# Ledger of designs, part 119: peptides against a protein of PDB entry 5IXI

Target 1, 141 residues: chain A of PDB entry 5IXI
Amino acid sequence: TPLLDASSLEYLFAQGQYDLVKCLAPIRDPKTEQDGHDIENECLGMAVLAISHYAMMKKMQLPELPKDISYKRYIPETLNKSIRQRNLLTRMRINNVFKDFLKEFNNKTICDSSVSTHDLKVKYLATLETLTKHYGAEIFE

## One batch from the design tools (peptide; made by RFdiffusion4, then SolubleMPNN)

Design b2_p27_3_s3 (from b2_p27_3, 16 letters changed)
Fold by OpenDDE base, seed 2:
Structure b2_p27_3_s3 (fold): chain B 141 residues (1-141), chain A 27 residues (1-27)
Amino acid sequence: as target 1 above (141 residues)
Amino acid sequence: SDEEYDEYLEKKKKELLEELEKEFKEM
């Protein structure tokens, strides 16, 4: 784990979320079609981490989250635009899979107290480094 | 097919979950 103080980690986590969503830290170029799908799934995973962190910080259980909770605000805007161009059935499937992903992650990892908000920040930033172009290389090298 | 796509998504979701859970356990 990186040796970052709490304040620095909080700042980097917040900034990292902003940079990912706003594409200031652009996701890496896919090498193949399958790689593109893997990148998309990693982005959905990042959304799960971000939402779970939000819920934990607000002391809010998953059922108490807004009914319209979605990955849309937690993934790169470019990817969000791409998904919005897909047909309704596909979007519904993605939504359902994401919701199940979030639920299962919460039940298996968050609810058993095995993961802290600190762990989520670290995992988020570590994944961000691998997912994006040249982001955070100096932090986790 | 729709069924193949759903199976693909479920598989990928499961893989991501397992990877995340494993990494958090190792922290």
Scores: peptide ipSAE 0.047, ipTM 0.609, DockQ to the pose 0.566
Fold by OpenDDE base, seed 4:
Structure b2_p27_3_s3 (fold): chain B 141 residues (1-141), chain A 27 residues (1-27)
Amino acid sequence: as target 1 above (141 residues)
Amino acid sequence: SDEEYDEYLEKKKKELLEELEKEFKEM
């Protein structure tokens, strides 16, 4: 885990979210069809992290979150467009699975106070580095 | 330790992602 001051971590977390969603940090190319699904799941996981962080910062429980909170604004726009092109039943299933994912994550980690906002930011950035093609590449050169 | 905690978080995330993957496979 990198040692970053609070301000730097907050900045990187915010910028990382923006870069992921806006595809400025493009996700890696899938090696197989299954890898493609894994990438999508990782993106949904990133949404869970981001939303959970938001909820913690606002001191909100899941039932208190706005009803329109979904993965859609927290995943790469390209993936969001892809999902929107899928049939209604598929989209409903994705939504349901995501909601369950978010609920379980919050109940098992956030609500138990076992995960902090700091942890979420670190995990988000760490996952972002592996999920995207070149994010942080300059640091390792 | 911090490393153990990281492993814990990754385990939790992985479990949930696996559940998500399972449901997608059943679609």
Scores: peptide ipSAE 0.028, ipTM 0.569, DockQ to the pose 0.100; fails the geometry check
Fold by OpenDDE base, seed 3:
Structure b2_p27_3_s3 (fold): chain B 141 residues (1-141), chain A 27 residues (1-27)
Amino acid sequence: as target 1 above (141 residues)
Amino acid sequence: SDEEYDEYLEKKKKELLEELEKEFKEM
């Protein structure tokens, strides 16, 4: 993993989340329809990382989080608006897939303490660099 | 079809999950 001091990593992680959600770091343009789906899935993965980090920092397991926890506040606003425009069945399917993903990630990776909050921040920022158009060119050497 | 779409989503979830878990285990 890249060597960043703890203070810098905390700042970059917080700012990266804000930039992704507020579309200040816009996601890359899809090259194909399949690429568009892959980008959406990566955004859902980013939400899983962010929520898992939050849960670990609060010393809560995922079942202890609010039942209405969702990806909505952890993905780009443009993507959130796009999903809201889809039909109810599609939105339910996306939500179910996300909840299952979050649960399985927690059970297989977080609950056994194989991943730290540090690892989550690093993975989040690394993925952010590949997912967005211009972000992160100077974060990791 | 709806069934084909559901299968596609489950497949993509599985692939993404396996990729993330593998990467974290190797970190």
Scores: peptide ipSAE 0.044, ipTM 0.608, DockQ to the pose 0.566
Fold by OpenDDE base, seed 5:
Structure b2_p27_3_s3 (fold): chain B 141 residues (1-141), chain A 27 residues (1-27)
Amino acid sequence: as target 1 above (141 residues)
Amino acid sequence: SDEEYDEYLEKKKKELLEELEKEFKEM
């Protein structure tokens, strides 16, 4: 229940997506290899949130989304480059896990609950602040 | 191994999904 009006939240959400992908808000440095994996998973989660928000705004169901939907445009460019350097099987596994994650998220959270686009924007921005080094919005406590 | 990696990914997906579902449920 942040005290942000709809217009402000929409602006911040759009800007936050741009900043994350373009690494203007760089993700935090991993403390360990496992922490690095956790950061990657958080980024994939951010992609799920962004795509789900887009789908809801356009009143599109998952089957109506492009068949080649991917996380590539919704994660930091640095992470995308890192993933591209991994072998084919690893990349395929990541893609499969992401697609399953997106599907399950939409089924269990979007379809079966009262989650709104407003909620998605709030969660996205909140996660962005914790995921990045010094995101300047500092909207949330 | 490939199998271990797949299990790891599925586990992490499940954990992240459960976390998100919990947070949205509590909103």
Scores: peptide ipSAE 0.048, ipTM 0.613, DockQ to the pose 0.601

Design b2_p27_4_s1 (from b2_p27_4, 15 letters changed)
Fold by OpenDDE base, seed 1:
Structure b2_p27_4_s1 (fold): chain B 141 residues (1-141), chain A 27 residues (1-27)
Amino acid sequence: as target 1 above (141 residues)
Amino acid sequence: SAENLEKFTKEYEEMRKKYSKKLLEAL
């Protein structure tokens, strides 16, 4: 695994977010229905990581974040479109699950540990490699 | 540090699995 300096990691993290959302790094094909659900959850997790990184960089706590904070801008656009086509109750439930995930992650993991923005970037990129079809081989070889 | 990263990774993965089940129930 190549050692990345801070500037390189920052660049790759930013580019990775862009590639995921814009589907330039497409998520892997689900092998089963359950695998599809796992992929969606991974995408929501990526949103949790990205938002938490943003909050940490801005030195903001969750209650200080904009009320319109959502997974919508941090997941693949194709998945976002898919979710919007589901019924209202399902969409509300998904949103609640995400909000609870984000809340617990920030209150338990971010707050109670020495997690850094560096750690979040590493985990984001590592997950991106696993989640997408052919992304990240050059980073973790 | 590597130790911090490992601890963080473990906690995140456990939490992700927990909410994966919750997400499935939401669908």
Scores: peptide ipSAE 0.640, ipTM 0.934, DockQ to the pose 0.814
Fold by OpenDDE base, seed 5:
Structure b2_p27_4_s1 (fold): chain B 141 residues (1-141), chain A 27 residues (1-27)
Amino acid sequence: as target 1 above (141 residues)
Amino acid sequence: SAENLEKFTKEYEEMRKKYSKKLLEAL
């Protein structure tokens, strides 16, 4: 199939972010405990992609982002609620893991001139299709 | 390009796996 034009991709990316966070595109049910862990990690990864895309679009370095940057507004609200119910130590550890992930991704991958905002959008949408229950694959068909 | 996308995807997935292990340790 032909590649999406820039405007269409931008629209789909924005809509996909909204649908994921608002659970309009709900994440799939875990098949096992390990699968549940993988789903949670994928959601954190989606946050990394989204934030990195934002930074790239604004031509900002990671330290220039707000100090309170977090996964919270970039993951499904249901998952965010689940994390909030966990003990303080676990929540702190999750936050540290995410911040380290975001930092390393930007320092090692985003710094590569070969990576574009287009690539981030494509990866985000592709992951969204596998992560959610009903999000259509028509975009790439 | 497709080549750039493939390279990026590989790097991202490797990093995602790395931090998946770290996340597991956090739980």
Scores: peptide ipSAE 0.640, ipTM 0.934, DockQ to the pose 0.770
Fold by OpenDDE base, seed 4:
Formats: C-alpha cells, structure tokens, sequence
Structure b2_p27_4_s1 (fold): chain B 141 residues (1-141), chain A 27 residues (1-27)
C-alpha cells in the first residue's frame, strides 16, 4: 500500500467521483436481490461522503446547504436513471432515507468524531474499490 | 490519525448498515 501525498489524494478523489458518476468505473453486478439493495445503499453512502466533503471544504454546516440537496449528482448515472423510473412514493422514500442518512452522518459522525476531509477521501476511495467492478487505488498513511 | 480513521470507519459502516435496512423498507 503506497503512501499518497495530499495532491495525489486530491486528484484520485476527484477522478474517482467522476468515474463513479459517469459509470467509467461501473458498479459491480449484484449477486442477489439483497446485494442489489446493498449496492444502492452504498451509492447513497458515497453521495453522503461526497456532499459532506464538499460542505467541509466550503466550511458549511448542514443547515447551510441547499434545501433541495440531493444524491442525484453524486451517484452512478445508471442508478439515477433507474430510480427515476420508480413510482413517486418509492422515490420519495428513497429521498427521505438519504436525507436522514446525510443528517445523522453530519450531526453525529462528522461533528463528534472530528473527521477530516482527508478521512473522507480515504473512505470514499476505499469504498469505490469494493463497489465497482475493477477499480484499484490503494492508499497508505 | 489512524485512530481517528478507525473510529470514523466504524461509525460510518454501522450507520450505512442501519440505513441499508431503511432503504430496503423504502423499496
């Protein structure tokens, strides 16, 4: 596991976000129905990490984020298309789950654990490796 | 620090699992 300097980590994090959303790093195939649900939740988690990182970089708290903050721009486009095809009630529920996740993560984990932007980048990239079919970016610190 | 990263990772994973169940209920 190689040691990455700050610049390299920043680059990989940015590239990883782009690759995930644009499906250049495609998400892995589900092994079961439950696995498919877990994959979707992982993607929502990636959105939580990305948004939280953005907020921290801008020195913003959750209440300062737009009211209509959404996962849509932070998940794979294929998944976003899939969600949009689901019925209204399901889409509303998914949105509520995401918003609750984001809220709890920021109010509890970010605030209480003194998480750094560095930590978020590392976790994002590490999750990306397990979530996608063939993505590798080992980080050592 | 490594200690902070470990703590963060644990909390995040626990939370992710919690919301995975909630997501399943939403579908």
Amino acid sequence: as target 1 above (141 residues)
Amino acid sequence: SAENLEKFTKEYEEMRKKYSKKLLEAL
Scores: peptide ipSAE 0.640, ipTM 0.934, DockQ to the pose 0.868
Fold by OpenDDE base, seed 2:
Structure b2_p27_4_s1 (fold): chain B 141 residues (1-141), chain A 27 residues (1-27)
Amino acid sequence: as target 1 above (141 residues)
Amino acid sequence: SAENLEKFTKEYEEMRKKYSKKLLEAL
């Protein structure tokens, strides 16, 4: 793995978020229905990482974040559109699962002082490379 | 540190798998 300085990592992380959401780095095609489910879960995980990073950068606890915090602006627009087309009950359940995931991640993992914004960026970019079809950087081996 | 990153990665992946099952049940 190449050594990335703080500024380079910050740039790549910001650009990676933009590319994922705007589908400039499109997510890979599912091989099976289960694979499709895994891809959606990975995208929600990316939202958890991104929001947690935001909260950490702003030195905010989850209760201090807007109550309407959602995965919507942190996942690929194509996936967001797909979810919006599902029935209300399913959308509510997805929201609940996501909120629980976000809460537990921050209460159990992020609360550990050993976890840094650097770690979140690295994990985000590493996941992005495996999640998308052609992410140009190929930073990680 | 590399050790901290590894620990974090493990915890995140375990939690992701946990909520993957919950997400499947939600669909």
Scores: peptide ipSAE 0.638, ipTM 0.933, DockQ to the pose 0.788

Design b2_p27_4_s2 (from b2_p27_4, 15 letters changed)
Fold by OpenDDE base, seed 3:
Structure b2_p27_4_s2 (fold): chain B 141 residues (1-141), chain A 27 residues (1-27)
Amino acid sequence: as target 1 above (141 residues)
Amino acid sequence: SAENLAKFTKAYEELHKKYTEKFLKAL
């Protein structure tokens, strides 16, 4: 994989988040129903990475984050709209699973001093490349 | 380091797999 300097990585990470959420870099079309679920799960995972990166940059622990922290501002707007159309029980379950995911990620990974914001950016961009149609081809190919 | 990145990536993938199953059950 190509090596990116810190400045380039910071820029690409910021731009990548914006492009994903605003659907300027649209997610790939699902090939099957299971593939569709996999795509959604990858997006939710990317939200965990993005929130954790934000917390680390602000030198905040997870309990210090707003209680209403959620995936909503960190996933594609189209996916967010899709989730909002699901029944209340399903939405509640998704929220609970996400919060548990974020908590466990923080406890087992973010608290480890060996994990850096650099690692989060690399994983985010790598996932973004596989998730979108044409975005990121120049970065890791 | 590259070693730390590899360890992190593995840990994340394992955790993500765990919660992928939980998300599927949430539907």
Scores: peptide ipSAE 0.563, ipTM 0.915, DockQ to the pose 0.704
Fold by OpenDDE base, seed 4:
Structure b2_p27_4_s2 (fold): chain B 141 residues (1-141), chain A 27 residues (1-27)
Amino acid sequence: as target 1 above (141 residues)
Amino acid sequence: SAENLAKFTKAYEELHKKYTEKFLKAL
């Protein structure tokens, strides 16, 4: 794990989310179709991390999460646009899978464990480094 | 703790793997 104090980690996490969503830290180019899917799945996973972090910071329990919570604001805008171009059925399935992922993650990882917001930030930033071209390289060196 | 982080990472990756498969089937 990176040797960062809590304040620095909080800053980097917030900035990382912003950079990812706004594509200021663009995701790497997929090498294959499967690689593209892997990238998308990682982004969706990061959305789960980000939302869960938000929920924890707001002291919200799983049932208190908005029913319309979505990955839309937590993934790269380019990916969001790509998903919106897919047919309705696919989008519905993606939404359902995401909601299930978020639910199970919160239940089994957040509610039933000692996972902290610190852990979420570390995992988020570590994943961000692997997804983007050069982001975080100096942080984890 | 470092141990908690390791356990969390493992748990997350297992779930992520599970739902990766579900996402793929959703396409």
Scores: peptide ipSAE 0.561, ipTM 0.914, DockQ to the pose 0.735
Fold by OpenDDE base, seed 5:
Structure b2_p27_4_s2 (fold): chain B 141 residues (1-141), chain A 27 residues (1-27)
Amino acid sequence: as target 1 above (141 residues)
Amino acid sequence: SAENLAKFTKAYEELHKKYTEKFLKAL
């Protein structure tokens, strides 16, 4: 695994987020219904990483973030469209679970550890390679 | 460091696994 310098990693992380959300790097096709749920959950996890990275870079606590912050701007647009087509109760449940996930991640991983923005970028890009059809050059494999 | 990254990765995956279960129950 080659060592990426800070500037290269920053560029790849920013570009990776854009490619994922805009579906320029489309997520892989699910093999089963459960696989589809796994892919969705991975995307939601990546949203937690991305939001946490943003908060750390801006040196703000989660309560200081807008109350309407959600996964919507941090997941593939196709997936966001799919979720919006589900009934209101399901969407509310997803939102609540996501908010709890984000809070617990912040408290137990960011606040109570030596986790850096560097670590978040590495994990994000590594996951992105596994989620998308043809993205990356197996940098972290 | 590589050690810190490994510890972080493990912690994240454990938490992600927990909330994967919660997301599935939400559907």
Scores: peptide ipSAE 0.558, ipTM 0.914, DockQ to the pose 0.751
Fold by OpenDDE base, seed 1:
Structure b2_p27_4_s2 (fold): chain B 141 residues (1-141), chain A 27 residues (1-27)
Amino acid sequence: as target 1 above (141 residues)
Amino acid sequence: SAENLAKFTKAYEELHKKYTEKFLKAL
């Protein structure tokens, strides 16, 4: 496996985020309804990684982030549209669960460990490889 | 380091699993 230097990793991370959100790297087809939920949950997890990376790069605490920073800008646009079609109660629950996830991740994983932006990028790209059909297959081979 | 990455990966997976269950209950 080729060694990815810092600049290459930064490029791939940025491009990966863009490709995921814009559906240029389409997520794999769900095999069952439960598989579909698993894919959605992976995307929401990737949103937590991306937001945490953003916060670390800007030297900001989560409460200092703009209120519009949510999963909506960090998940595939198709998934975002799907969530918006769900009833109000479900959407509220999803938002609350995501907020709790982001908060606990920040407190326990980011603040209480030696986690770096490098680690977040690696995990993001590794997850992206598993979520998409053929994107990034050679990154960690 | 590789050790730090491994520790982070484990911690993230455990937390993600926890909230995966919470997301499923939210539906």
Scores: peptide ipSAE 0.558, ipTM 0.914, DockQ to the pose 0.736

Design b2_p27_4_s3 (from b2_p27_4, 15 letters changed)
Fold by OpenDDE base, seed 3:
Structure b2_p27_4_s3 (fold): chain B 141 residues (1-141), chain A 27 residues (1-27)
Amino acid sequence: as target 1 above (141 residues)
Amino acid sequence: SAENLEKFNKAYEEMQKKYTEKLLKAL
């Protein structure tokens, strides 16, 4: 796996977020129903990584983030539209799952460990490569 | 360090598995 310098990593991380949300790097096709659920959860995980990175850069703790923080700005627009079409109860449950995920990630990985913004960028880009169809083929291979 | 990164990756993957199951129940 090639090593990326700090400036390259910063650029690729920013571009990767844009490409994922705008569907310029489309998510892979699900092979099964369970795979489809895995893909959706991976997208929520990408939101957790992005938000955590933002919080660390702004030197904010999780309780200091806006109360209405959401995954909506950090997942593919197509998935966001799909979720919006589901019934209210399902949307509420999905939101709870996301908030619990974000909380646990913050408590167990960010607050009590040595995880850095660098680590988050690497994990984000590595996950993006596996989550999308052909993105990052020349970055980590 | 490489050890810290591996520990981070393992923890993240465990959370991914856990919350995938929770998401399934939410649908």
Scores: peptide ipSAE 0.579, ipTM 0.916, DockQ to the pose 0.767
Fold by OpenDDE base, seed 2:
Structure b2_p27_4_s3 (fold): chain B 141 residues (1-141), chain A 27 residues (1-27)
Amino acid sequence: as target 1 above (141 residues)
Amino acid sequence: SAENLEKFNKAYEEMQKKYTEKLLKAL
C-alpha cells in the first residue's frame, strides 16, 4: 500500500508517464528475445493503463474516445521508433493487438469492477518500477 | 478496497499474459 496522499500520487503518476515516454526512466534491458517481447507488451499495457485513466478522468466510455486512439504517445519513444521501423503488416498487427487489449481491459476490468483512477495510478507506478532500470522510488511496499 | 485491487491486479496480469502471446504472434 502506497504511503502517498492523493496529490502526491497524482504528481508521481504524471511524472512517471513523462519519464517513461521520454526515456528518462529507461526500460530494462531484455535478457532474452522473449523477454524483449514481454517488455514491449508491458509497455503496451502501460499505454492501456494511461488511456483508461484518461478516459475515466474525462468520464468517457471507450467508444467515445477518438477512433485513431493509439499507443504511440504512451510508450517509450525508443520503442515507438522501433515499431515504426517495422513493416506495415507487423505494425497493423501490433495495433490490432493493442486495440483488443484496450477493449478487453475496459470491458472486463474497468466496467466490470470497481477499479478507480487511484488503482490505475498505483498499478502504473508499480509496473514502472519493475519495467525500468533506474525508477526505484520505493513508493510501495 | 484491498480486495478490489487484488482482483484488478490478477485480471491485469492475466491480460498481460494473454496479449503477450498475441503480440508474439504479431511480430
Scores: peptide ipSAE 0.580, ipTM 0.917, DockQ to the pose 0.784
Fold by OpenDDE base, seed 1:
Structure b2_p27_4_s3 (fold): chain B 141 residues (1-141), chain A 27 residues (1-27)
Amino acid sequence: as target 1 above (141 residues)
Amino acid sequence: SAENLEKFNKAYEEMQKKYTEKLLKAL
């Protein structure tokens, strides 16, 4: 298997985001109700990774990001539709969980470590492979 | 930078577990 250069990794990262959101790389079927919740949180994590990558590329702090940047645009469309059908209180709580996740990730991982955009792309693609049914994205260094 | 990547992966997985529990309470 060949080593991926920077341009190839950038392409795969962009394509992976598109495939996840558009459900071209469908998420795996839950084995239990708990597994379903685990999958949902994995999707929220994917949003955290994607947004953090975006912020780093734009050299922006999280409070400086547009207000419309939320998990909604970075998770599978099917999951987004499912969340929209839940009651207001649940949706608010999910949003708070995501905001806290994003904040903690930024503070403890991005700000307090040497994590790079490269690392985020690698983690995103690796997680995508385990989260989806038949998506194969092997990254080699 | 394999060590840094491993530390990052570990930290992310710990947060993933933590917020999975928080998400469960949100539902």
Scores: peptide ipSAE 0.580, ipTM 0.917, DockQ to the pose 0.781
Fold by OpenDDE base, seed 5:
Structure b2_p27_4_s3 (fold): chain B 141 residues (1-141), chain A 27 residues (1-27)
Amino acid sequence: as target 1 above (141 residues)
Amino acid sequence: SAENLEKFNKAYEEMQKKYTEKLLKAL
């Protein structure tokens, strides 16, 4: 991995988040039904990473985050629209899955390990590269 | 450190696998 200064990493991370949500970096097409589910879960994971990074930067714990925290503003707009068209029960279950994911990630990865905001940015960008059709990050060779 | 990043990556991948299954049940 090439050396990347903090400012560059911050820029790439911010731009990557914007590109994912606005579908400027469109997610890849699923190869199978299972792959489609994997892609959706990866998007939820991206939301977990982004929210966790935000919380760490603000020195906040999960209970201190707004009660209405959701994946909605952290996933591709196309996926968000798709989820909104699903039945109520499914939407409720998806929300529960996300909340559980966020909680476990916070407890087991953020709180119980030495994960830094730097690590979160790197993981976010690395995942973004594999999740999208043609996104390339400067931090990767 | 590189070691910490590796551990983090492993843990994250395990959670991704776990919650993919949970998501599947949710659909």
Scores: peptide ipSAE 0.580, ipTM 0.917, DockQ to the pose 0.797

Design b2_p27_4_s4 (from b2_p27_4, 15 letters changed)
Fold by OpenDDE base, seed 3:
Structure b2_p27_4_s4 (fold): chain B 141 residues (1-141), chain A 27 residues (1-27)
Amino acid sequence: as target 1 above (141 residues)
Amino acid sequence: SEERLQKFEKKYQELQKKYTEKLLEAL
């Protein structure tokens, strides 16, 4: 496991979210069409992690979050623009997939207190390292 | 513990696989 102090981890987690969304840490190029779909779902997973972390920090349950909570502000802006160009039915289905993903993640990991905010930050940064082209190569050495 | 983290990783990977398949159906 990575050996980062709490302050460093908090800083890196915040900066990592910003870098992913603003495409300062660009996502890797897909190797195949299926890989492209995997990358998109990994980005949705990053949104699940970020939102769950936010909810835990605020001591809020999922039903207490705004009903219009969305992946849109938690994924790369380039991907968000790509999704917005797809037809209405596809966008609705993607939203449903994300909401179900978020619910099931919280039911299986957060609600039983098996996962901490620390774990979420570590998982987020570890995934960010594999998802992006060159980000965080030294973090988990 | 490392065991706890491994369980979390396993659950997360299973969810990623499941919802990747659902995402494909959405397209």
Scores: peptide ipSAE 0.619, ipTM 0.931, DockQ to the pose 0.722
Fold by OpenDDE base, seed 1:
Structure b2_p27_4_s4 (fold): chain B 141 residues (1-141), chain A 27 residues (1-27)
Amino acid sequence: as target 1 above (141 residues)
Amino acid sequence: SEERLQKFEKKYQELQKKYTEKLLEAL
C-alpha cells in the first residue's frame, strides 16, 4: 500500500493526469499488436476513472454529465492524434465503446457508493505506473 | 476494507477485459 496522505494523493493524481495526457509520462511500447490494443483500452479506462472521479467530486450522476463528454481530453495526445486519423466509422465505434464502458463502470461500481474518490485515485496511479514506461516507480513502494 | 478494494479491482478488471474485446471489434 502507498504511504500517501490525502493531500499528496490529490497532487499526484492531478499531476498524473497531466503527465499522461501531455505524454510527459509516455505510454509503454507495445510488445505485440494485441498489446497495443490493450494499451489503448487501458487509456480509455484511465479516461473512465478520471471522468468518474470528476463526476463524484462534483456530486454529479452520469446522466447529469454533458452528453458529449469524451475520452479525448483524458488520453495521451499521441493516442488521440492516432485515433483522429482513423476513419469516421471507426472513431464512432471507439466513442461508443468508451461511452458504454463509462456507463457500465458507473452503474456497477460508482452508483452503489462503494467506491470512493480515494479508490479511483489509487487505481488511476497504479494503472499509470504499469501503462507508462518509467512513471511513478516509487509511489507504491 | 481490503475486501471492498478487491471487489472493486475485480470489477474493473472484468470491465477492462470486456471492453478490450469490444474495442477490437470496433477496429
Scores: peptide ipSAE 0.620, ipTM 0.931, DockQ to the pose 0.700
Fold by OpenDDE base, seed 5:
Structure b2_p27_4_s4 (fold): chain B 141 residues (1-141), chain A 27 residues (1-27)
Amino acid sequence: as target 1 above (141 residues)
Amino acid sequence: SEERLQKFEKKYQELQKKYTEKLLEAL
């Protein structure tokens, strides 16, 4: 278990989100096409974590969030641009998959009170360290 | 606490895998 105090963890989580989206912490280069897809899916997972954390902090249920909630503002800008260049059908499918992912995640982890905002921050930062090229503070080592 | 976190990790990884597969099918 990391020995970070709550304030430090909150700061790192916020900064990590900013760094990921703004590509200040660029995602790692894919080794294969499949690896590229895995990286993209991990980014979508990061969006799920971030949105779920927001909802928990605001004491909001998923239905109370904007209906147009999207991964777009929670993934690297480079990836967002890449997705925007794909055909309409593909983009629609990506949106549907993401929305289902977000819903099921919240139903199985948030709604049963098994996950805290602390857990989400830890998971987010840990994933960020493995997803990006050289981001990390060796917090969880 | 650590055990709870490990359970969360397992659930998240299972979901990540599931929707990775779904996303691949969508592409």
Scores: peptide ipSAE 0.620, ipTM 0.932, DockQ to the pose 0.705
Fold by OpenDDE base, seed 4:
Structure b2_p27_4_s4 (fold): chain B 141 residues (1-141), chain A 27 residues (1-27)
Amino acid sequence: as target 1 above (141 residues)
Amino acid sequence: SEERLQKFEKKYQELQKKYTEKLLEAL
């Protein structure tokens, strides 16, 4: 893990979320069709991390979160637009996959482990570096 | 500890793999 002070890490995490969602840090081009699907799931994972971090900061359990919690505001806007263009059944399935992902992540990692908000920020930024084209290379070299 | 972090990384990786497969089925 990088040796960043708490303030720097908090800043980078917040900025990283913004950059990912606003596509200021565009996601990398897929090498294959399967790679494209992997990228999409990585984005969903980023949403899981971000939401879990939010929940931890607010000291809220997953059942206490709004039932309509969604990945939509936590993934790249371009991907969100792409998903919106897919048929209803696919969108429903994606939503279910995400909700299950979020639930299991919280149960297996947050609830059953001593994972901290610090850990989530580090994982988020590390994933962001690999997920995007040129972002964050100077941080995790 | 590093062990704790590795455990977290492993769990997250396993979940990513699992739900990548589920996402593929959803598409």
Scores: peptide ipSAE 0.620, ipTM 0.931, DockQ to the pose 0.739

